Peptides against a protein of PDB entry 3LCN. Designs and how they scored, part 44

Target 1, 96 residues: chain A of PDB entry 3LCN
Amino acid sequence: QYTENLKVIVAEKLAGIPNFNEDIKYVAEYIVLLIVNGGTVESVVDELASLFDSVSRDTLANVVQTAFFALEALQQGESAENIVSKIRMMNAQSLG

## One batch from the design tools (peptide; made by RFdiffusion4, then SolubleMPNN)

Design b2_p21_7_s2
Fold by OpenDDE base, seed 5:
Structure b2_p21_7_s2 (fold): chain B 96 residues (1-96), chain A 21 residues (1-21)
Amino acid sequence: as target 1 above (96 residues)
Amino acid sequence: SMEEKRKKLEKKIKELKEKLK
């Protein structure tokens, strides 16, 4: 239902991580699949941490929590474009 | 390597897709 939009949103969030060398598209897809398969913030973070030891647990938790919040926003009727715009602004602020 | 990790990720994605359909 919201999986394709959520993939785009998560990809935008991942793009804001400095020195992230993994394939953003695949990681975003994996996160969304874990969530729709019943994953929790903790279980998804644990899975990602086991795969990407170069990324801090706090950073992973931030990404995953953003995904859950975005899913809720989509379900409440917010457009994917608006959510992406917010994340893009946050990424820019983080780099500044 | 990066290539090996990507392939591992692709495999996990495939497995989850099969589980969800």
Scores: peptide ipSAE 0.388, ipTM 0.858, DockQ to the pose 0.781
Fold by OpenDDE base, seed 4:
Structure b2_p21_7_s2 (fold): chain B 96 residues (1-96), chain A 21 residues (1-21)
Amino acid sequence: as target 1 above (96 residues)
Amino acid sequence: SMEEKRKKLEKKIKELKEKLK
């Protein structure tokens, strides 16, 4: 029920990664699929790290943790729009 | 290669989608 909103949210987070050379839409979809299939922060990070060696584990962990926090926020009633806005602001403030 | 990684990702996505049905 939150999968589509979560994809948008994760995509926004990925868009903030400097020099990210992968298809954001596909990566976001994969992350969400892993989560809804019972993945944990650790297992999802491990999977992504195995696929994308050009991205630091810390960066991947930040993305995945954001996804889990976003899912919780959605479940608590926060709008996807608000979550995306927060992430966008954080991306703008990021130093890489 | 980047192309190979993309195809691998797409395959994984497809597999998970089928699993979730």
Scores: peptide ipSAE 0.386, ipTM 0.856, DockQ to the pose 0.799
Fold by OpenDDE base, seed 3:
Structure b2_p21_7_s2 (fold): chain B 96 residues (1-96), chain A 21 residues (1-21)
Amino acid sequence: as target 1 above (96 residues)
Amino acid sequence: SMEEKRKKLEKKIKELKEKLK
């Protein structure tokens, strides 16, 4: 029920990765589908690492963990807009 | 190649979407 908002949130997180040259929309959709299909942080990271060897495992783990925390926040009543804003701020700080 | 990777990803997405229906 939160899949559409979660895709937007994950896409914002992916947009903060330097030199990430993959289709952000498709990668975000795939991450969300893996999660709602019963994936864990470890299993989703393993899947992504097999597809994107140019991205560090730590970076992938950070993205996936953010997705799981965002899903929990949505379920607890946090707005998607607030979550996106927080991620955008973190992206700016990490690149500064 | 980039095209092959994208095609593979699209196929995986399609398969998961059908599985979740």
Scores: peptide ipSAE 0.379, ipTM 0.854, DockQ to the pose 0.790
Fold by OpenDDE base, seed 1:
Structure b2_p21_7_s2 (fold): chain B 96 residues (1-96), chain A 21 residues (1-21)
Amino acid sequence: as target 1 above (96 residues)
Amino acid sequence: SMEEKRKKLEKKIKELKEKLK
């Protein structure tokens, strides 16, 4: 029931990656689908790494881990708005 | 090509959506 919010959150995280050449909307959707279908951090990273060689494995791992933490936060009652705001702040800090 | 990659991703998404139905 949190899939749509999670897609927005993951998209925000992906938007912070410099020189990301893939479609953010589709990648976010794919990540969420993998997670809700029983994926783990490791298995999702492996899948993404096999598809996107332009992004480092460490960067992919960071995105996927963020997605899992965000899902947990949503399930615990935190608003999607707050989670997105935190990610946006983190993205801004990483640019400095 | 970039288009081919997009189509591949779309296909994977479609397949997963079918599994989740």
Scores: peptide ipSAE 0.386, ipTM 0.856, DockQ to the pose 0.742

Design b2_p21_7_s3
Fold by OpenDDE base, seed 4:
Structure b2_p21_7_s3 (fold): chain B 96 residues (1-96), chain A 21 residues (1-21)
Amino acid sequence: as target 1 above (96 residues)
Amino acid sequence: MREEKLKKLKEKIKELKEKLK
């Protein structure tokens, strides 16, 4: 399974959120656990929004959708390193 | 607030881990 790689990928995505003061490692773990337990984009976003009301729903949706796309990419054979690199570049662009 | 949220998050993680066993 791809859980460990997905945690790293989601953590990289979370690291790009401005003023996000929650523990990235635990949030990433929780997102991955929700996904592997059968969560959907909608259900995972709803859960995160209830926990972190200071983060916009759009931002949370972007993170969760990225996680699902990353999982699909991993299943299609893309390396975790490539996915992380893409996210890192996107984070840099959004911060600039 | 942060510590309370972290505590709640850890509890939720624990519950899901047990559920997935």
Scores: peptide ipSAE 0.633, ipTM 0.924, DockQ to the pose 0.824
Fold by OpenDDE base, seed 3:
Structure b2_p21_7_s3 (fold): chain B 96 residues (1-96), chain A 21 residues (1-21)
Amino acid sequence: as target 1 above (96 residues)
Amino acid sequence: MREEKLKKLKEKIKELKEKLK
């Protein structure tokens, strides 16, 4: 349904994390797969924290929460392009 | 270490894709 658009959105959010050296494409795909398989914010954050101990739990929670909000926005009719633009602006405004 | 972590991630992705088929 919205999986391909959600992967692009999550990848844009991950690109805003300073000093993140993991493969963004595969991390984004994994997050989306966990969500569509019935994951919750808590369970997805727990999984990511176990894999990427160099990233703070708060940062991971921010990414995962954004993914869930983006999925809801897509279901309500907002375009993927509009969501990506908002995230890009947020990334630019964040303190690195 | 990065290569090994990526390998593990790819395996996890493959397993989840099989569950969704």
Scores: peptide ipSAE 0.632, ipTM 0.923, DockQ to the pose 0.846
Fold by OpenDDE base, seed 1:
Structure b2_p21_7_s3 (fold): chain B 96 residues (1-96), chain A 21 residues (1-21)
Amino acid sequence: as target 1 above (96 residues)
Amino acid sequence: MREEKLKKLKEKIKELKEKLK
């Protein structure tokens, strides 16, 4: 139901990662698919860490946690635009 | 992303999409 908006949100979050050299569109799609298929923060991070060893587990955990919170926010009625704006501001403060 | 790595990711995505159908 909210998968397309969540993909946009996750893509925005991924775009904030310094030196991230993976295809953002496909990584965002994969994260969303893992979540809607019943993944947890831990299981999704484990999967991503196995694929992207150049990104720290802490950074991956931050992305995945954001995705879960964003999904809840969407379900509670917050607009995708508002969520993206918040993430953009966080990105400007930079990720480690 | 290297072509081989992207191919692997696309395959994983395809598999998950089939599970959701």
Scores: peptide ipSAE 0.633, ipTM 0.928, DockQ to the pose 0.773
Fold by OpenDDE base, seed 2:
Parts: structure tokens; C-alpha cells; sequence
Structure b2_p21_7_s3 (fold): chain B 96 residues (1-96), chain A 21 residues (1-21)
């Protein structure tokens, strides 16, 4: 139900990672698919860490946790646009 | 190589989509 919005949100979060050389769209899709298939923060992080060793585990954990929080926010009625805006601002602050 | 990693990722995505059917 919220998968498409969640993909957009996760993509925005990934876009904030400096020197991330992977295709954001596909990574975001993969994260969302792992989550909707019953993944936990731990299991999704483990999977991503095995694929993307150039990204720290802490960074991956931050992305995945953001995805889970965003999913809950969507379920509680927050708009995807609002969530994306928040993440974009956080990205800008982190990169500043 | 990025190309190989992307290929692997696409395959994993395909596999998960099949599980969700």
C-alpha cells in the first residue's frame, strides 16, 4: 500500500550519502522489498552491508531505520511529500 | 565492478518480487 511512496522516501535518504556510487532507485526498491517481505532493521542492514562494503554499517543502519520510521509515519497519515522534505533538509544539514 | 553489482541487485529484486506473488 505504501511501497511506492516508501521507495521515494528511501531514495531521498540515499541521496544524502556522500560518495554513494550505486544506483539509488534500485537500492531503494530493494530496501523496500526486503522490508515488505518481513525484514527487520538488522536483517536488512546485514543484507545491504554484504552488498555495499563501501558504505559504513552505521550509515546503512541509519538509512534502514529511516525507512521503518517513514513507513510508520505513512501508516499514521503523514504525506510522502512531507517526509521527503524532512529528509531533504536533514541531508542538507548533514552535508553542510 | 558497478555493472556486476547492479546486475546482482536486479536479480535479487526479481527474486523478492517473485516471493511476494
Amino acid sequence: as target 1 above (96 residues)
Amino acid sequence: MREEKLKKLKEKIKELKEKLK
Scores: peptide ipSAE 0.634, ipTM 0.924, DockQ to the pose 0.811

## One batch from the design tools (peptide; made by RFdiffusion4, then SolubleMPNN)

Design b2_p22_1_s2
Fold by OpenDDE base, seed 1:
Structure b2_p22_1_s2 (fold): chain B 96 residues (1-96), chain A 22 residues (1-22)
Amino acid sequence: as target 1 above (96 residues)
Amino acid sequence: SSLLEKLKEKIKKLKEELEKKK
């Protein structure tokens, strides 16, 4: 029920990765589908690492963990807009 | 791209699996 909002949130997180040259919309959709299909942080990171060798495992883990935390926040009643705003601020604060 | 097509195929398969679970 929160899949569409989660896709938006994950897309915002992915947009903060420097030099990430992939279609953000499709990557976000894939991450969300892996999660709702029963994936764990480790299993989703493993899958993404097999596809995107140009992105560090730590970066992928950060994205995936953010997705799981965002899903919990949505379930607790926090708005997608608030979550996106927080992620956007975090992206801007990154050392790059 | 080849990677995008691969990703699209994986997405398709996951969607099919989720539909089967319903």
Scores: peptide ipSAE 0.688, ipTM 0.933, DockQ to the pose 0.901
Fold by OpenDDE base, seed 3:
Structure b2_p22_1_s2 (fold): chain B 96 residues (1-96), chain A 22 residues (1-22)
Amino acid sequence: as target 1 above (96 residues)
Amino acid sequence: SSLLEKLKEKIKKLKEELEKKK
């Protein structure tokens, strides 16, 4: 029930990664599908690390943890727009 | 790209698994 909103949120987080040259929409969809199909933070990070060796494991872990926190926030009643705004602010403040 | 095609195939398989669980 939160899958479409979560895809938008994850896409915003991925957009903050410097020099990431993959299709953001498809990567976001894949992350969400892994989560809703029973993935854990560790298993999703392992899967992404096997596909994107040019991105550090710490960066991938940050994206995945954000996705899980966002899902919890949506379930608690926070709007997708508010979550996206927070991520956009964090992206603007990050170094790299 | 070859990586994008690989990703599309993985997405397809996960969608099929989700449909089986419904």
Scores: peptide ipSAE 0.688, ipTM 0.933, DockQ to the pose 0.938
Fold by OpenDDE base, seed 4:
Order: structure tokens, then C-alpha cells, then sequence
Structure b2_p22_1_s2 (fold): chain B 96 residues (1-96), chain A 22 residues (1-22)
């Protein structure tokens, strides 16, 4: 599976959220577990929104959508390193 | 419980679910 790579990717995405003070490793793990357990973008966002009241739904949706796209990219043969690099660049360019 | 504890519990539950599917 791609679970371990996806955890790294999601963690990188979460690291770009300003003022996010939760344990990124655990949050990333939870997101990946929700996805591999059959979650949809909507259901995963709903779950995260119920847990993280301080993070906007749009931000959460952005994270979750990135996770799903990353999973597809991994399945299509793109390396985790390349995906992480793209996300890191996006984080650096983001204004919040 | 704390948010982290809730998260840990949810993670545990999902892991158990995934193991049951194997």
C-alpha cells in the first residue's frame, strides 16, 4: 500500500497550516486511515471539522483533497518525494 | 479527554477495523 508515503505527504500538507498546534503525525495518520477505510472527501472533512474547531472547513477540505490527489498520484507512479516537494513549494507560497 | 486522546482512540478503532478486513 501507499499508507506510509501518504502519511508523510499529508503531514507535509498539514505543516503548512498556520497556527495549527495539533500533533501533525497523529492527524496525518488519522486522515490516511479514514481514506483507506473508504472515506470520501466529504466524510473525512466532516470528521476533521468535528475534531478541529479552530481550522476552517476550507482549509480542511484543501488538506483532504490534497491527500486524495496524492494517493492517485502515487498509484499512477509519481514518487512520494516529488509530491512532497510540490506540497512544500505550495506551503511556501501560501498566504494562509 | 483531551483532543489528542480522542484522536488516539479513533486511530485505534480504525486500525482495528482495518485488521478485521484482512
Amino acid sequence: as target 1 above (96 residues)
Amino acid sequence: SSLLEKLKEKIKKLKEELEKKK
Scores: peptide ipSAE 0.690, ipTM 0.933, DockQ to the pose 0.805
Fold by OpenDDE base, seed 2:
Structure b2_p22_1_s2 (fold): chain B 96 residues (1-96), chain A 22 residues (1-22)
Amino acid sequence: as target 1 above (96 residues)
Amino acid sequence: SSLLEKLKEKIKKLKEELEKKK
């Protein structure tokens, strides 16, 4: 369905996390797979928190919630490019 | 193993689970 586009979107969101030293592509893929396998915001956050103790739970929750919002946006017809652009701008603002 | 290797294994397992659901 929207798996590949969602991977790109989640990767963009992860790229905005300062000092994140994990492979973004693989983390994004894992998040998307958890979601399409029936994960909820809470369950996905719990899983990620168990793996990445260097990232705060709040930050992880922000990433996961963004993924779910992005999925809904894709389902409503918004383009992946547009969603990525929004996230990129948001990343720039948070890092500024 | 490294965290990346653990992640790769988890990804593999999820992909397998999703294939079984099809």
Scores: peptide ipSAE 0.690, ipTM 0.933, DockQ to the pose 0.813

Design b2_p22_1_s3
Fold by OpenDDE base, seed 1:
Structure b2_p22_1_s3 (fold): chain B 96 residues (1-96), chain A 22 residues (1-22)
Amino acid sequence: as target 1 above (96 residues)
Amino acid sequence: SEKKKKLEEKIKKLKEELEKKK
C-alpha cells in the first residue's frame, strides 16, 4: 500500500495553493483516506468543497486529480521522490 | 479551530471504517 507516500505527495500539492490556511498534513491525510475508502474525483471534490469554500472547485479538482494520478504512478513503479519533485516544479510555475 | 476539530473527527471516523473493512 502507498498511503504514506501519497500523503506526502498530496501535502506537496496543497502547499502550492496560495492563501490556504488549513493544516496541510491533516487535509492530505483526509484526502488519502477518502480515496482509499473508494472515493472518486467527484465525491472527494464535493467533500472538500463543503469544508473549504474559500478554495475554488477547479483548484480542489486539480489537487484531487493529482492525487489519483500519483497513486497510479506509484503503483506503476515511479518513486515518491520523483513525483514530489514534479509537483514542486509545477507549484513553482503556477501563477496562482 | 472549530474546522480542524471537525476534520479530526472525520479522519477518526474514516480510520475506523477502514479498520472494519480489514
Scores: peptide ipSAE 0.514, ipTM 0.895, DockQ to the pose 0.978
Fold by OpenDDE base, seed 3:
Structure b2_p22_1_s3 (fold): chain B 96 residues (1-96), chain A 22 residues (1-22)
Amino acid sequence: as target 1 above (96 residues)
Amino acid sequence: SEKKKKLEEKIKKLKEELEKKK
């Protein structure tokens, strides 16, 4: 399975959120665990929104969708390093 | 913090459920 690589990828995405003061490692682990236990984009966003009301629902949805896309990319053979690099570039280009 | 503690408990619960599925 791709859980460890996905945690790294999700952590990189979370690092791009401005003024996010939560423990990124724990939040990334939680998101991945929700996904591998059968979560959907909608259910995972709902869970995160209940915990982090200071982050917009759109921002949370963007993080979660990125996680699902990354999982698909890993399954299709793309390296975790390439995915992380893409996300890092996207973070740098985003103004929040 | 209380929020971190809550998150840790949620993580623990999900990890236990994942092990049960194996």
Scores: peptide ipSAE 0.513, ipTM 0.895, DockQ to the pose 0.935
Fold by OpenDDE base, seed 5:
Structure b2_p22_1_s3 (fold): chain B 96 residues (1-96), chain A 22 residues (1-22)
Amino acid sequence: as target 1 above (96 residues)
Amino acid sequence: SEKKKKLEEKIKKLKEELEKKK
């Protein structure tokens, strides 16, 4: 029930990665599908690392952990708009 | 691209697995 909102949230997080030359929408969908099919932070990071070796493991871990936190926030009643806004602010700060 | 094709196949597989669990 939260998968569509989570895709939007993860896409926003991915948009903050510098020099990320991949289709953000597809990667976001893949991450969400891995999570809803029982993935853990470790297993999802391992999968992404095998696909995107140009991105550091720490960066991938940050994205995945953000996804799990966002899912919990959605389940606790926080709006997708609020979560996206927070991530956008964090992305802007990381550009400096 | 080849990577995009691979990703699409992985997405397809996971969607199928999700349906099986329902």
Scores: peptide ipSAE 0.511, ipTM 0.895, DockQ to the pose 0.977
Fold by OpenDDE base, seed 4:
Structure b2_p22_1_s3 (fold): chain B 96 residues (1-96), chain A 22 residues (1-22)
Amino acid sequence: as target 1 above (96 residues)
Amino acid sequence: SEKKKKLEEKIKKLKEELEKKK
């Protein structure tokens, strides 16, 4: 599977959230584990929202959707490096 | 923190479940 690459990708996405004080590595791992264990966008967002109520559901949904899109991209042959690069640029351009 | 502890336990549980599915 693509779990390790996906963790890196999700971590990059989480790094773009302002004032997010949680351990990014652990949160990324948790998100990936939820996904590979059969989670959906909705169920993963619900889980994260219950843990991190200081982060808006919209922000969490954006992170989770990015994870699912990244997984699809990996499966279609796109490199993790390329995906991370795109996310990094988006983080730099985002207002939060 | 308590939150981190909770997260770690959740991660542990999911890892165990994934191992059982193998």
Scores: peptide ipSAE 0.514, ipTM 0.895, DockQ to the pose 0.892

Design b2_p22_2_s1
Fold by OpenDDE base, seed 1:
Structure b2_p22_2_s1 (fold): chain B 96 residues (1-96), chain A 22 residues (1-22)
Amino acid sequence: as target 1 above (96 residues)
Amino acid sequence: SSLLEKLKEKIEKLKEELKKKE
């Protein structure tokens, strides 16, 4: 029920990765589908690492963990807009 | 790209699996 909002949130997080040369929309959709299909942080990171060897495992883990936390926040009533705003601020604060 | 096509295939597979669970 929160899949569409989660896709937007994950897309915002992915947009903060420097030099990430993949279609953000499809990557975000895939991450969300893995999660709602019963994936864990570890299993989703493993899957993504097998596809995107140019992105560090730590970066992938950060994205996936953010997705899981965002899903919990949505379930507890926080708006997608607020979550996106927080992620955008964090992206801007990154050392790059 | 080849990677994008691979990703699309994986997405469709997961969507089908989720549909079967419904």
Scores: peptide ipSAE 0.693, ipTM 0.933, DockQ to the pose 0.862
Fold by OpenDDE base, seed 5:
Structure b2_p22_2_s1 (fold): chain B 96 residues (1-96), chain A 22 residues (1-22)
Amino acid sequence: as target 1 above (96 residues)
Amino acid sequence: SSLLEKLKEKIEKLKEELKKKE
């Protein structure tokens, strides 16, 4: 299972959100658990939006979609290191 | 924080649900 790698990946994505003042590790864990428990992009975004009203829905959707894409990439054989590197580069370009 | 405690509770609940599916 790819849950531990996915947590690291999602945490990297969350770290790119400006002015996000929540515990990134716990938020990442929650997102991953929602996904592996059968959540969809829409249902996970809805859940997060109900918890974090200081973050735009678009930003949350971007994080969640990234998580789903990362999970797919891991399942197809891409390394976690490569995925994290890509996200880090995208974070450097700013996240709205 | 209150939000963190709420998050921890939700996390534990999901962990339990996942264990039941195994």
Scores: peptide ipSAE 0.693, ipTM 0.933, DockQ to the pose 0.944
Fold by OpenDDE base, seed 4:
Parts: structure tokens; sequence; C-alpha cells
Structure b2_p22_2_s1 (fold): chain B 96 residues (1-96), chain A 22 residues (1-22)
């Protein structure tokens, strides 16, 4: 499976959220578990929104969509390192 | 309970569910 790589990728994405003070490792793990358990973008966003009302739904949706795209990229043969690098660059360019 | 504790509980629940599917 790609769960461990996906956790790293999602954690990198979460690290780009300004003023996000939750444990990124646990949040990343939860997102990945929701996805591999059959969650959809909508259902995962709904779950996260119920837990983290201080984060906008759009931000959460961006994180979740990134996770799904990353999973597809991994399945298509892209390395986790490359995906993380892309996300890191996007985080650096993000204005919040 | 704290948010983190709730999260941990949810994580464990999902892990158990996934384990049952294996």
Amino acid sequence: as target 1 above (96 residues)
Amino acid sequence: SSLLEKLKEKIEKLKEELKKKE
C-alpha cells in the first residue's frame, strides 16, 4: 500500500496551513485512514470540518483533494519524494 | 475529552475496522 507515503505527503500539505496548531502527524494519519477506508472527498472534508472548525472548509477541501491526487500519483508511479517536493513548493508560494 | 483524544479514538476505530477487512 501507499499509506505511509501518503501520510508523509498529507503531513507536508498540512504543514502549509497557517496557524494550524493540531498534531499534524495524527491528523495526517486520520485523513489517510479515512481515504483507505473508502472515504470520498466530500465525506472526508465533512469529517474534518466537524473536528477542526477553526480551519476553513476550502482549506480542508484543498488538503483532502491533494491527498486523493497524491494517492493517484503514487499509483501511477510518481515518487513520494517528488510529490512532497511539489507540495513544499506550493506551500512556500501560498499566501494562506 | 480533548480534540486530540477524540482524534486518537477515531484513528483507533478506523484501524480496527481496516484490520477486520484484512
Scores: peptide ipSAE 0.693, ipTM 0.933, DockQ to the pose 0.766
Fold by OpenDDE base, seed 3:
Structure b2_p22_2_s1 (fold): chain B 96 residues (1-96), chain A 22 residues (1-22)
Amino acid sequence: as target 1 above (96 residues)
Amino acid sequence: SSLLEKLKEKIEKLKEELKKKE
C-alpha cells in the first residue's frame, strides 16, 4: 500500500551517495521488496553489502534505516512529498 | 551489466514470493 511512495523516497536517499554508479530505480525497488517481504535492518544491510562492496556498510545502514523510518512516517500519515523534501535537504548538507 | 542482471533476477524472485503471500 505504501510501496510506490517508499520506492520514490529510497531513490532520493540513494541519489545522495557520492560516486554511486548503479541504477537507482532498481536498487530502490530491491530495498523496498526486501522490507515488505519481512526483512530487518540487519538482514537488508547484509544483502546490500554482498552486492555493493564499493559502498561502506555505514552508508548502506544509513540508507536502510532511512527506509524503515520513512515507512513508519507514511503509516503515521506524513506525505511522501514531505519526506522526500527532508531527505533532499539532508543530501545537500552531507559531506563527501 | 552483470550486476544489474543479477539484481533484476533477485527482484523477480521477491515479486513472485510476495504474490504467493497475497
Scores: peptide ipSAE 0.691, ipTM 0.933, DockQ to the pose 0.972

Design b2_p22_3_s2 (from b2_p22_3, 14 letters changed)
Fold by OpenDDE base, seed 5:
Structure b2_p22_3_s2 (fold): chain B 96 residues (1-96), chain A 22 residues (1-22)
Amino acid sequence: as target 1 above (96 residues)
Amino acid sequence: SSLQKRIEELRKKIKEEREKKE
């Protein structure tokens, strides 16, 4: 139900990773579908770690956890726009 | 399922792109 909004949210989070030279749109979709297919934080992080060995496990875990929190927020009625704005602000702070 | 098929497609694409860059 919230798949499309979650893709946008995860893409915004991925965009905050420095030196991450990957197709953000496809990686975001991959993460979301893994979650929809029953993935857990641990299992999704393990999968991503196998693909992106140059990214720290902590960074990957942060992305995945953000996705799960965002999904819960959407289910509780928060708008996708609000969630994206929060993530964008966090990205700006971390890159500053 | 269609979902699992799409997941596999994405994984394959991502993996191939990574291998090209290395």
Scores: peptide ipSAE 0.738, ipTM 0.948, DockQ to the pose 0.938
Fold by OpenDDE base, seed 4:
Structure b2_p22_3_s2 (fold): chain B 96 residues (1-96), chain A 22 residues (1-22)
Amino acid sequence: as target 1 above (96 residues)
Amino acid sequence: SSLQKRIEELRKKIKEEREKKE
């Protein structure tokens, strides 16, 4: 459904994490598939936290919540390009 | 399911890459 667009969106969000030296494409796909497989914010965060202990739980939660919000936005008719642009702007303005 | 299989594949790949870096 919106999986491909959501992958792009999540990838953009992940790209904003400082010192995140992981395969963003794989992680983005992983997050998206966890969500479409019925994951919740809490369960997906728990999973990611188990894999990426160097990233704060709050940061992971922010990524996951963004994914859920993006999915809702897509369902409400917002374009993926617009969502990506917003995230890119947020990444640029992020101060940690 | 194919979805669950792919999820496990990704998890494995991610985990392996993390282990390589440690």
Scores: peptide ipSAE 0.738, ipTM 0.947, DockQ to the pose 0.939
Fold by OpenDDE base, seed 3:
Structure b2_p22_3_s2 (fold): chain B 96 residues (1-96), chain A 22 residues (1-22)
Amino acid sequence: as target 1 above (96 residues)
Amino acid sequence: SSLQKRIEELRKKIKEEREKKE
């Protein structure tokens, strides 16, 4: 399954959030499992917003949407390494 | 389920860590 790769991808995305001093591994797993359990972009964003009030809703939405897109990319055959590389580049450009 | 149990464990852990930082 794609869950383990998705955890790595989401962790990379979270690492790009400035001043985000949470346990990235736990948060990444939490997001992935919410998605696997049938969560939607809206429901997962709502859940994260309830936990991380210091992070803007737009930032959380960006993380969650990235997770959904990454899952689709994995299902279409893109490698996790390639997806992580793209996210790392995006982090350097947009969240610096 | 095992999945739902793990989700709750993670939520609890995350929430506890947030409370420690406040």
Scores: peptide ipSAE 0.738, ipTM 0.947, DockQ to the pose 0.932
Fold by OpenDDE base, seed 2:
Structure b2_p22_3_s2 (fold): chain B 96 residues (1-96), chain A 22 residues (1-22)
Amino acid sequence: as target 1 above (96 residues)
Amino acid sequence: SSLQKRIEELRKKIKEEREKKE
């Protein structure tokens, strides 16, 4: 499985959310385990929305979709380092 | 399962931390 790499990737994505004052490691693990447990984009977004009312649903959806895409990328052979680098670049661009 | 147990632990932790901030 790619759970450990995915946790790192999701954490990087979460770190790009402005004013997101949560324990990123815990939230990242939570998201990954929900996915591993059979969650869908919709169900995971619903769960996160119930917990984080200050974060827009679109933002949450973006995080969750990124996680699913990253999981697919890992399964296709892309390195975690490369995925993280892409996310960092996206985070920087989204803030600019 | 251990997975489901951990999920619930995390959810509880996240909720508790948010409640502390509120």
Scores: peptide ipSAE 0.738, ipTM 0.947, DockQ to the pose 0.933

